# Peptides against a protein of PDB entry 5EFW, part 79

Target 1, 141 residues: chain A of PDB entry 5EFW
Amino acid sequence: TTLERIEKNFVITDPRLPDNPIIFASDSFLQLTEYSREEILGRNARFLQGPETDRATVRKIRDAIDNQTEVTVQLINYTKSGKKFWNLFHLQPMRDQKGDVQYFIGVQLDGTEHVRDAAEREGVMLIKKTAENIDEAAKEL

## One batch from the design tools (peptide; made by RFdiffusion4, then SolubleMPNN)

Design b1_p20_7_s1 (from b1_p20_7, 13 letters changed)
Fold by OpenDDE base, seed 4:
Structure b1_p20_7_s1 (fold): chain B 141 residues (1-141), chain A 20 residues (1-20)
Amino acid sequence: as target 1 above (141 residues)
Amino acid sequence: SEEEERRERAEELYRLAAEK
């Protein structure tokens, strides 16, 4: 499918199910996080968080979901093996033809280092563009 | 119910994800 051909780190979540679980994860995302698909489908993405994850940044993500808006943040995440990585993360709602939120698209930059300045701006532009591409590919779901 | 319908759609996506 077109969705399966998108070679980026992303998930799709369903906010109308309890705890906004992941309902789709790209192969790249699984490789990045070291989880199997079976381990993460049906779960909230918070399992990526750990001791050094900034709680204020997490609250920004939660607020965006609650308010049905997009957000872009950079936060510490952890792989299954416990490796820390900086996740430049973009989240945006996927809306139906009526404008109602059906899903959320979450895109993760594949880099493991904290990015600043021009590199951060470039990364943000990339993950936002990726999210739009995913929205177009996945809107039939 | 709406929740049941959403669950069914999620299950379809689960299957899609598993197909690669």
Scores: peptide ipSAE 0.109, ipTM 0.717, DockQ to the pose 0.491
Fold by OpenDDE base, seed 3:
Order: structure tokens, then sequence, then C-alpha cells
Structure b1_p20_7_s1 (fold): chain B 141 residues (1-141), chain A 20 residues (1-20)
């Protein structure tokens, strides 16, 4: 499948369902977060958050979903075993031919530290491009 | 429920896609 060939950390969520649950997760995402697909499908992605996750950053994500806009942030996330990682996260809506939001695409770039300056710009460019690739691939389904 | 059915259909769609 086209989606399977995208070897990046990403999820697809369905905002038309209660609490915007994950409806697809890449193999890389499962490996990163240490969850099985069965454990996360149908759940909101907030299970990645923990004690050191900045709440103001989380609010930015929530606002983007509510406003049906894209957002790019860095936040602390946690694996199933409780390991912390810095997540350079990009979220954007997937729209149909009428312009209505059908899904959200979430792309994660993991790191051991908060990235800044040129490294951040490069990472942002990468995850945004990945999101666009996923958008095009998903339209083939 | 309708919500559950919609969720199951969505999950099935992407699961089937991932198997190809």
Amino acid sequence: as target 1 above (141 residues)
Amino acid sequence: SEEEERRERAEELYRLAAEK
C-alpha cells in the first residue's frame, strides 16, 4: 500500500468521530511509542502526554483542531514504558474536494533534545513535506 | 451505535490498505 511505503512516524485521525480518535498508525509510529496497533486504534493521541508535557503547547494543538488549521510544535511525549522524548509535531487537516475536513494528519519527529535554529527549520520542513505526502497517498484510498 | 459502526469502517479501511 502507498501508506505502508511511507516510512515515517505518523497517524491519521477522524475528527468526525468522538474525541478525534486515531484511525491509522504507521509501523514507525508504533515502534517509536512502543504500542501495538490494537492498543491505539480508536483512541485520542493524548496518551502520549505526561507530567512534563507543556500544557500551553497542548492547548495550541487543541486550538488547531478546533479551528481546523495546521500547527507545528515541540513537546515532551512518553512511550508506553515511560521514556521521554522530544516530539517535533506537525498536524494538518485533510480536506475533501468540497473543502470539508475529513481527517487530520499528525507527523512526529522524535529526538533526544529540543531542536532549535537550523535543525528545527530542517525538521519542520521534513515533517510538513511528509504530511503532504501522506495527504496525497490517503486520497488514493 | 452509528458512531461505533463508523469507527469500525474507518479502521477496517486503513487496516486493509496497510495489508497491501
Scores: peptide ipSAE 0.141, ipTM 0.743, DockQ to the pose 0.209
Fold by OpenDDE base, seed 5:
Order: sequence, then C-alpha cells, then structure tokens
Structure b1_p20_7_s1 (fold): chain B 141 residues (1-141), chain A 20 residues (1-20)
Amino acid sequence: as target 1 above (141 residues)
Amino acid sequence: SEEEERRERAEELYRLAAEK
C-alpha cells in the first residue's frame, strides 16, 4: 500500500476508540520497537514508556491529544527487549474535509542520544514532513 | 471486555486500510 511504502517510523491512532489505540504501524516502527504488529494493534502507544521516560513530556503528548493539536517532543522510549532510545516524536491530527479529527499521526525519529540545535531542527523538519506525507497517503482510511 | 472490543475494532480498521 501507499502507507507501507513510506519507509519511516510511524503509527496511526484512532481517538474515536477507547484510549486512542494504534490502528496502523509501519514496518520500520515494528523493527525499531521490536514488537510484532499483533502485539501493537489495538493498544495505546504508552507501552513504549518506561522508568526514565519524563512524565512532564508525556503530559505534553496527552494534552495535545486531548486538545486535538500537534506536538513535537523528545522522550526516552523502550524496545520490547528493554533497550532505551531517544525518540524525537511528532504527533498531529488527521482531519477530514470538514476539519474534524479522524485520526492521529505519530512519527518517531530514533537516536542513541538527545539531539539539540541543528540536529534537532533537521530532525523536526524531517518528521513533520513525514507526517504530512502520511496524512496525504492515509486519506483513504 | 473494553480492551477486546478496542483491539477487534482497531484490527478491523487496519485491515480495511491495508486493503485500500
């Protein structure tokens, strides 16, 4: 499918379902997180969080979802095997022609370190552009 | 359960999306 051809780490979630579960996960996302698709679909993405994940950053994500806005943050996430990685994460709502939120798009840029300055700006541009590409491709959902 | 309902619906939506 068009979505599968986007070789980036991303998920699509459905805020109309209880707890805004993941309804689509890219192959790259599965590879990054070490989960199977069956293990992820239907779950809230919070399973990626762990002991060193900053709670204030998580609250920013929650607020964005509740307010139906976009947000870009960096947070520590964990793979299935328990490996830590820095997730430069961008979330934005996918809206229909009427402007109503239908889904959320979450894009992840993984790294071994927290990025700053030019590297962060470049990463943010990349994941935002990716989100826009996904938005266009996912209109068929 | 609510979790089961959510899982089933999400999987259905995923399947529908994958088939498009």
Scores: peptide ipSAE 0.175, ipTM 0.756, DockQ to the pose 0.175; fails the geometry check
Fold by OpenDDE base, seed 1:
Structure b1_p20_7_s1 (fold): chain B 141 residues (1-141), chain A 20 residues (1-20)
Amino acid sequence: as target 1 above (141 residues)
Amino acid sequence: SEEEERRERAEELYRLAAEK
């Protein structure tokens, strides 16, 4: 499918299910996080958080979900083996033909450091474009 | 119904993920 051909780090979550679990994860996402698909599906993405993950940033993500809006943040995440990485993360709702939120699309750009200025702007543009591509691809399913 | 349509689509995504 078109979704399978998207070689970016992304997940799709279902806010209609308890705790907004991941219902789809790209191969790249699995490779990045070091989890198997079986370990991830059905879980809330908070398993990526750890000791140095900024709680205020996590709250921004939670607020966006509750308000059904998009958000772009940078936060520290952890792989299964415990390795830290900076996640430039974009989240946006996927809406149906009536405009109601059906799913959320989460796109991750990993890095070894927090990015700023032009690098951040470029990264944001990339992950937002990726999210839009995923949204369009999902509509073809 | 709208909810059924959404659930069916979600299940399709689950199946897609499981097949990978």
Scores: peptide ipSAE 0.155, ipTM 0.728, DockQ to the pose 0.744; fails the geometry check

Design b1_p20_7_s2 (from b1_p20_7, 15 letters changed)
Fold by OpenDDE base, seed 2:
Structure b1_p20_7_s2 (fold): chain B 141 residues (1-141), chain A 20 residues (1-20)
Amino acid sequence: as target 1 above (141 residues)
Amino acid sequence: SMEEERRKRAEELRRLALEK
């Protein structure tokens, strides 16, 4: 689809399905994580987590989903081959015209480095803007 | 294959999601 060809790292998940599975993934996301589309669609994104992934940070993500709020965090993720990378991650709900949550949008910053200070703020602004663009595009599905 | 099964499951979930 056109949505999947957006040149940003992102996924869309469906919290109305069991375990909030990924229902859309961009080509860039697949390249970043080294998975095929068939390997990740229908699965919860927790397969990216590993030994050094901060459990407290993961809980922040889970809490945001449960509370239907947005969250921005950095956490260690792993590619299919086991390569560690820092993921500056933004998640926000996609709501319908009534305000009810339909999906979640997850955006990962371009690159794999841990970012701080001004670089982090810049990255956060970028991935938030990206999420908004995806939100608008996804409404046309 | 396992990949084919995953693909079919993914497509099913995707359709279900879009129908909501």
Scores: peptide ipSAE 0.048, ipTM 0.613, DockQ to the pose 0.093
Fold by OpenDDE base, seed 5:
Structure b1_p20_7_s2 (fold): chain B 141 residues (1-141), chain A 20 residues (1-20)
Amino acid sequence: as target 1 above (141 residues)
Amino acid sequence: SMEEERRKRAEELRRLALEK
């Protein structure tokens, strides 16, 4: 099996490259967003944002990247065809043995609805666990 | 094509990232 074929929606980005581009995208992520791998790789993930994407939420993501911390938010994203969907999104840094950030892992919940309460808590637990699993898998590259 | 060029660039970036 390969990293891209992990059956979860995720990307890996490289903050050490200009504009923190996506360097890995799962097949599920491509299906969710309706983009091909060629259309995704090498680009910053901001192409998923659109008119109704809350800018304050985007700033939380930006701050997390700048501060090299994790963050979990829900935001409106758009597919290639322009379809709007709610994205429960978790981002966390992947650190090396010295503690330096190598990559960021971004995980998107498979659901497209805005979730609250118990459903949100369950989703958060799932995407965080997924991120940890991807972290472990990606370190073997 | 533009997609092909993007793919090539992505592969280069990916390679560089993995080498770091």
Scores: peptide ipSAE 0.041, ipTM 0.617, DockQ to the pose 0.094
Fold by OpenDDE base, seed 1:
Structure b1_p20_7_s2 (fold): chain B 141 residues (1-141), chain A 20 residues (1-20)
Amino acid sequence: as target 1 above (141 residues)
Amino acid sequence: SMEEERRKRAEELRRLALEK
């Protein structure tokens, strides 16, 4: 199965290009966000943010990118039509054989509500495992 | 340029992902 057809919401971004644009998106991600592939490739993922997106949470994501570390947060995102959803979001670097960051993998678990406690822990485990699977799959290409 | 090489690498990754 091609990487795009993996039935998970994810993107791959290139931090070495200006503004860390999306260079790859799964079909599921496009369905979730209501954007076409052409509309999002080459863009920073901030187009998902809107009025109720917590700016402090966005700063955590920015810090993780700058520090080349992983991060897991929940934030309000918006579809193309303006529908709000809670995004349990995990981001981690994809490194080459020398250990240098090549890309970032972003995985999204969508929901109508903020998840807490056991549900949050389960969601975090899921999206982290997904990110690892994507990392391995991409390296096998 | 450096940016051109980065773009080409990204495109190659996407191409490979679509072909396999």
Scores: peptide ipSAE 0.096, ipTM 0.691, DockQ to the pose 0.304
Fold by OpenDDE base, seed 4:
Structure b1_p20_7_s2 (fold): chain B 141 residues (1-141), chain A 20 residues (1-20)
Amino acid sequence: as target 1 above (141 residues)
Amino acid sequence: SMEEERRKRAEELRRLALEK
């Protein structure tokens, strides 16, 4: 679909389904993580986590979902082949016309390196803007 | 198979998403 073809790393999850599974994943996200679409859809995104993933950071993500708020973090994730990468990740709820949370949008910065300082700030701005663009696109589904 | 189950789940989720 047009949504999956957006040239950004992102997923959309459905918190109204058990375990908040991924319901959409961009082609770029699949390339980044080395998974097929079938391997990802219907799963909670935790499969990207591994031994060196900071559990406190994961808890921040969980808290944001539970509280229906946005969060931006950077954490170690793993590709299908086991390759570690730094994931600068922004998550925000997608709300309907009544204000109820329908989905979550998760956006990952391009690249796999740990970013700091100005580069991190720029990355955060980019992924937040991307999330807004995806929000608009996804609402047209 | 696990792969088939995952595919079916994906299709279900897509359907549900489009119905929202």
Scores: peptide ipSAE 0.112, ipTM 0.639, DockQ to the pose 0.098

Design b1_p20_7_s3 (from b1_p20_7, 14 letters changed)
Fold by OpenDDE base, seed 1:
Structure b1_p20_7_s3 (fold): chain B 141 residues (1-141), chain A 20 residues (1-20)
Amino acid sequence: as target 1 above (141 residues)
Amino acid sequence: SAEKELEEKRKKLLELALNK
């Protein structure tokens, strides 16, 4: 499918299921996080968080989900082995023809450093475009 | 129904994920 051909770090979650679990993860996401598909499907994506993850930033993500809005933030995430990375993260709802939320799309751009200025703007444009591609591909199912 | 359509889409997504 077109969705499977998107070679970016992303997940799709279902807010109608308990705790908004991951129902789809790209191969790149699994490689980035060092988890198997069996380990992440059905789980909330919070397993990426750790000691140095900023709680205020996490609250922004939670608020976006609760309010069914999009958000873009940078936060520290952890791989399965405990490796820290900066995640430029974009979350947006997938809406139907009536405007109702169906799922959430999460896109991750990983890096060793917190990005600013032009680099951040470029990254934001990239992950937002990726999210739109995922949205279109998922609607073809 | 709309709910059934959502359920079917969820199943398709899960099937794609599990078959990879």
Scores: peptide ipSAE 0.484, ipTM 0.896, DockQ to the pose 0.778
Fold by OpenDDE base, seed 5:
Structure b1_p20_7_s3 (fold): chain B 141 residues (1-141), chain A 20 residues (1-20)
Amino acid sequence: as target 1 above (141 residues)
Amino acid sequence: SAEKELEEKRKKLLELALNK
């Protein structure tokens, strides 16, 4: 499908299910995080968080979900093996024609450093564009 | 219904994920 052809790190979650679990994950996401698909489907994406993950940033993500809005942040995430990476993360709701939230789209841009300035702006543009592509691809299912 | 359509889409997404 078109959705499967998007070669980016992303997940789709379902806010109507308990704890907004992942219901779809790209192959790249699995490779990035070192988890199998079976390990992550049905789980909340918080398993990526760890000791050095900024809780205030996590709260921003939580608030965006609760308020059904988009958010873009950078936070420390961890792979299954415990490797840290900086995640430039974008979350946005997938809305129907009436504006009601259907799902959430999460896009991850991984890096070894916290990015700023032009690099951050470029990354933000990329992950937002990716989210829009995912939105379109998912809506055609 | 809209709810049914969302449920169907969820199933499709899960099926795509599980069949990879």
Scores: peptide ipSAE 0.478, ipTM 0.895, DockQ to the pose 0.767
Fold by OpenDDE base, seed 3:
Structure b1_p20_7_s3 (fold): chain B 141 residues (1-141), chain A 20 residues (1-20)
Amino acid sequence: as target 1 above (141 residues)
Amino acid sequence: SAEKELEEKRKKLLELALNK
């Protein structure tokens, strides 16, 4: 659908369902992670984690979900074939007009290496803006 | 522009999808 064709790496998850599963994934995300849509939908995004994924960083993500807040981190993720990549990841809740959380938006910026300083700031601005654009589209309901 | 029109359509369809 048109939703999947949005040219950014992102997923939408539903925290109102058991284990906050992915309900939408962009084509770019599928290409990045080497999974099919059928393999991803209905699953928690933790399948991207692996041996070298920092547990403390994962906890920050978990805390953000539990507290219904946004978070931006960098963590090692793995493709289906086992290839490691650095994921500059931004997550934020999508709220309805009453302020209740409906979904979470997860945006990924991939890289071969951990980014720092100006490169990191630029990436953060990009993924945050992307998330806001998705959020604004949903709020126009 | 064509790109702007496509973006607007994407937003509308996203809204419909999320409302289901």
Scores: peptide ipSAE 0.027, ipTM 0.542, DockQ to the pose 0.066
Fold by OpenDDE base, seed 4:
Structure b1_p20_7_s3 (fold): chain B 141 residues (1-141), chain A 20 residues (1-20)
Amino acid sequence: as target 1 above (141 residues)
Amino acid sequence: SAEKELEEKRKKLLELALNK
């Protein structure tokens, strides 16, 4: 399918299910995080958080979900093996024709360092574009 | 219904995920 052809790190979550669990994850996401698909489907994405993950940034993500808005942040995440990485993360709602939220799309751009300036702008543009592609592909289902 | 359509989409997404 078109959705499966998107070779980026992303997940789709369902806010109508308890705790907004992941219902789809790209192969790249699994490779990045070192989890199997079975390990993450049905779970909230908070398992990526760890000791050095900024709680204020996490709250921004939570607020965006609660308010049904998009957000772009950078935060430290952890792989299954405990490897830290900087995650330039973009979250946006998938809305129907009426504007009602159907699902959430989360896109991750991993890096060894916190990005800034031109690198950050480029990354943000990339993950936002990716989110739009995912939105389009998912709506075709 | 809208809810039914969403449920069907969820099922499709899960099916795709589980079949990979």
Scores: peptide ipSAE 0.507, ipTM 0.903, DockQ to the pose 0.782

Design b1_p20_7_s4 (from b1_p20_7, 11 letters changed)
Fold by OpenDDE base, seed 3:
Structure b1_p20_7_s4 (fold): chain B 141 residues (1-141), chain A 20 residues (1-20)
Amino acid sequence: as target 1 above (141 residues)
Amino acid sequence: SEAEELEERRRELRELAAER
C-alpha cells in the first residue's frame, strides 16, 4: 500500500484487539528490524525488546497505552539477528471523530548510540512530526 | 483506499482473535 511506502520507521497497532497487535508496518521498519511483514503483523511490538532493554522505560510505554496518552522514550531494541540499537521511540493515540482511541502510532528513530541534548531534542521533534503526518495520511486514505 | 485496506485487515485480525 502507499502507507507502507512512507519512508519512515513506524507501526500502527490496534488496542481493541488482544495484546495490542501490530496491524500495519512500514517497509522501513521491516528493513530496520530485519523481520518480514508476515512475521510482524498480529504480534505485540515487545519482540524488539531484549536483555539490555530498560524495564522502567518499557513500563512508561505500557502506562501510556493504558492511559491512552502519548510518550517519548529511548530504549535498547534488537533486530531479528540480535543487533542492538538505540530506539528513540514516540507513541501516540490515533483518535476517531468522536475522540475515541482507534489505533496507536509508533515511530522509531534508530541510532548506534543514545542521543542527548540538542540531538535528542531534534530527534523528538522529528518523530513527533512524523507521527502527526502518519495520523493525517491514515485518515485521508 | 488505504483506510479501507486497514479496516479490512483489522476485521481479519478481529475474526482470528474471536476464534481463539
Scores: peptide ipSAE 0.030, ipTM 0.603, DockQ to the pose 0.111
Fold by OpenDDE base, seed 4:
Structure b1_p20_7_s4 (fold): chain B 141 residues (1-141), chain A 20 residues (1-20)
Amino acid sequence: as target 1 above (141 residues)
Amino acid sequence: SEAEELEERRRELRELAAER
């Protein structure tokens, strides 16, 4: 099974390339966002943002990338057809054996609504665990 | 391996970026 076929919504980006483009996307992510693989590879993930996307939340994501740290947020995203959805999003760096950042892993919860309380905590645990699994798969498989 | 696939994809994108 290839990394793309993991049944979770995720992307891998390359911060060592201009504008931190997506270099990998799961099939589930493509289904969620309604984009083809060709439409998203080589692009920054900001194409998911739209009018109701909170700019302060976007800045938190940018800061995490710049600082090479992880972040977990919820934000409004848009599919290719313009449908809004709440994205519980987790981002973390993938580091090499020297500790240098090679990639970022971005994981999206497979829900379309804002999650709160216990559901949010459960979702956060799930997407963080997913990111760790992707990190392992991308390095070792 | 999936890691090799990822590195190949990275190489492809670097080549595309270098052409720009």
Scores: peptide ipSAE 0.047, ipTM 0.615, DockQ to the pose 0.130
Fold by OpenDDE base, seed 5:
Structure b1_p20_7_s4 (fold): chain B 141 residues (1-141), chain A 20 residues (1-20)
Amino acid sequence: as target 1 above (141 residues)
Amino acid sequence: SEAEELEERRRELRELAAER
């Protein structure tokens, strides 16, 4: 689809299905994580987590989903081959015209290190803007 | 449309989940 070809790392999940599975993933996300689309669709995104992933940060993500809110965090994620990367991650709900949550949009900015200060602010701005663009694209197309 | 693709995939996943 056209949406899959957007040159950003993102997934769309369905919180109305058991365990909030990924229902859509960009080509870039597949490349980043080293998984095929078949390996990802229908699964919860927790397969990216590993031994050094901070559990408190994961709980912030879970709480945001449960509360139907947005969240932005940095956490250690792992590729299929086990390579670690710092993920500046933004998650936000996609709402219908009634305000009800239809999906979640997750955007990933990968990095070799934990980013701070100006670099972090720039990254946050980028992934938030990306999420808004994905929200609009998914609703209009 | 992309919306239709999402709806179709959502339906497929819901059907799969119902079998479990």
Scores: peptide ipSAE 0.047, ipTM 0.623, DockQ to the pose 0.129; fails the geometry check
Fold by OpenDDE base, seed 1:
Structure b1_p20_7_s4 (fold): chain B 141 residues (1-141), chain A 20 residues (1-20)
Amino acid sequence: as target 1 above (141 residues)
Amino acid sequence: SEAEELEERRRELRELAAER
């Protein structure tokens, strides 16, 4: 699909299904994480977590989902081969015409280091803008 | 459309989840 070919790391999840599974993943996300589409679709994104993933940060993500709000965090994630990376992660709800949450958009900016200060602000702006673009694309196409 | 594809995938996953 056109959406899958967007050169950004993102997923769409369905909170109305058991355990909020990934229902859509970009090609870039598959390349980043080293998983196939078949391995990812229908699963909760927690498979990216590992030993050094901060549990308090994971709780912030869970709280945002439960409260149907957006969140931006940085956390350690792991590829299929076990490679660690810092994930600047933004999550936000997609709402229908009635204002009800239909999906969540998750956008990932990968890096070897925890980003700070101006670099963090720039990354946050980028992933938030990406999420908005995906939200609009999913409505129009 | 992308919206139609998402709804189709949503339906498929719901059906699969019901079998689990």
Scores: peptide ipSAE 0.056, ipTM 0.635, DockQ to the pose 0.117

Design b1_p20_8_s1 (from b1_p20_8, 10 letters changed)
Fold by OpenDDE base, seed 1:
Structure b1_p20_8_s1 (fold): chain B 141 residues (1-141), chain A 20 residues (1-20)
Amino acid sequence: as target 1 above (141 residues)
Amino acid sequence: MEETEEERRERAEAFAALQE
């Protein structure tokens, strides 16, 4: 679809299903993580976590999902081959016309380093804008 | 109880079909 070909790293998850599985993944996300679409769809995104992933940061993500709010964090994720990368991650709810949460949009900006200051601010602006664009594009989902 | 790999795969195939 047009949505999956957006040249950004993102997933869409369904919190109304058990364990909030990924129901949509962009081609770029598959390339980043080294997984096939078949390996990712229907799974919770926690498979990207590993030994050095900060548990407190993961809890922030969990809290945002539970509270149906947005969050922006940086955390270590792992590719299928085990390569570490810093993930500047933004998560936000996608709401229906009634205002109820239907999905979550997760956007990933990958890097080899933990970004700070101006670089972090620029990255945050980028992934937030990306999430809004995806929200608009996915209205027909 | 965690889902089996078979159940996960079937679920993945179902979602993939929705993206076509």
Scores: peptide ipSAE 0.156, ipTM 0.742, DockQ to the pose 0.149
Fold by OpenDDE base, seed 4:
Structure b1_p20_8_s1 (fold): chain B 141 residues (1-141), chain A 20 residues (1-20)
Amino acid sequence: as target 1 above (141 residues)
Amino acid sequence: MEETEEERRERAEAFAALQE
């Protein structure tokens, strides 16, 4: 689809399916994580986590999904080859016309470095805006 | 119990078809 060619790191997950699997991933996300599309689709995004991933941050993500709310966090993730990177990402529900959650949109900031202060705030604004754009673009999903 | 690779593959194929 044209959606996967959007030059942003993002995934779409389906919380209505067991274990909230990824149902869509952008090319950029695949490049970032070093996985193929086949390796990503149908899996829960937890495969990005590793030994140094902060469990409290992971719990925030879990809570947001369970409560059907948005969340913005920064945590250590791992590529397929085992490279660590800092993942500043924003997760928000995509709702249908009735207001029911259909999907979650997860957007990851460009780059792999830990960001703080003004840079983090700027990154957060960017990924949130991107999520809104994806929400609009994915309405036909 | 974790999802098997076969189950994952089957689901991935279904999702790929859905995205077409």
Scores: peptide ipSAE 0.023, ipTM 0.587, DockQ to the pose 0.129
Fold by OpenDDE base, seed 5:
Structure b1_p20_8_s1 (fold): chain B 141 residues (1-141), chain A 20 residues (1-20)
Amino acid sequence: as target 1 above (141 residues)
Amino acid sequence: MEETEEERRERAEAFAALQE
């Protein structure tokens, strides 16, 4: 689909299904994480976590989902081959016309290092803008 | 209960259809 071909790393999840599984993944996300689409669709995104992933940061993500709010964090994620990377991650709800949450949009900006200061602010701005663009593009879901 | 590989594949196929 056109949505899959958006040249950004993102997934869409469905909190109305058990364990909030990934229902959509961009081609770029698959390339980043080294997983096939068949390996990740229908699964919770926790498979990206590993030994050095900060538990408190993961809990912030979980809390945002439970509270139906957005969150932006940096955390260690792992590719299928076990390579770790810093993920500047933004999550936000996709809402219907009534304001009810239908999906979550997760956007990933990968990096070799933890970003700070101006670089972090720039990255945050980028992934938030990306999430808004995806929200508009995914209205047909 | 832990999901089997077959169940995972079936779910993946179902969600792939939603992306078409």
Scores: peptide ipSAE 0.091, ipTM 0.697, DockQ to the pose 0.162
Fold by OpenDDE base, seed 3:
Structure b1_p20_8_s1 (fold): chain B 141 residues (1-141), chain A 20 residues (1-20)
Amino acid sequence: as target 1 above (141 residues)
Amino acid sequence: MEETEEERRERAEAFAALQE
C-alpha cells in the first residue's frame, strides 16, 4: 500500500483504544528504536522514555493528545538497547470528514542528534510534511 | 459524505493486516 511505502520513522496510534496504543509502525521506526513489530504493536509509545526524558516535554505531548491538537517537540528517547537519542517528534490527529479524531500520527526526524536553529526549522518542516503524507495514505485504506 | 461504521471497521482491519 501507499502507507507501507513511506520510508520515514512513524507510528499510528488509536486513541479509541485503552491507553492510545500503537497500531501501525513503519519499518524505519522499528530500525531506529531497535524493537520488533511484535514488541511495539498494542503498546503506548511511552516505553521510549527514560531517565533523561524531560517530563515537561512529555506533558506537552500528553496535553496535545488530550486536547486533540498537534505538537512538535524534541525529547530524549531510548532504544531497546538503552541508547539515548534526541527525537524531533511531531504528533497530529487524523480526522475523518466529519472532523472527528480517528487516529494520531507520530513522526520522528531521521537522526539521533539534537537539532537547533535552521536545522531544527528544516526538520520540523520535513516531519510535518511527512505527517500529511501519512494522513493521506492512511485514508486510502 | 459521512464515513460509515463499516468503513471504520474495514480500515481497522486493513491496519491489522498490514502489520501481520
Scores: peptide ipSAE 0.361, ipTM 0.835, DockQ to the pose 0.341

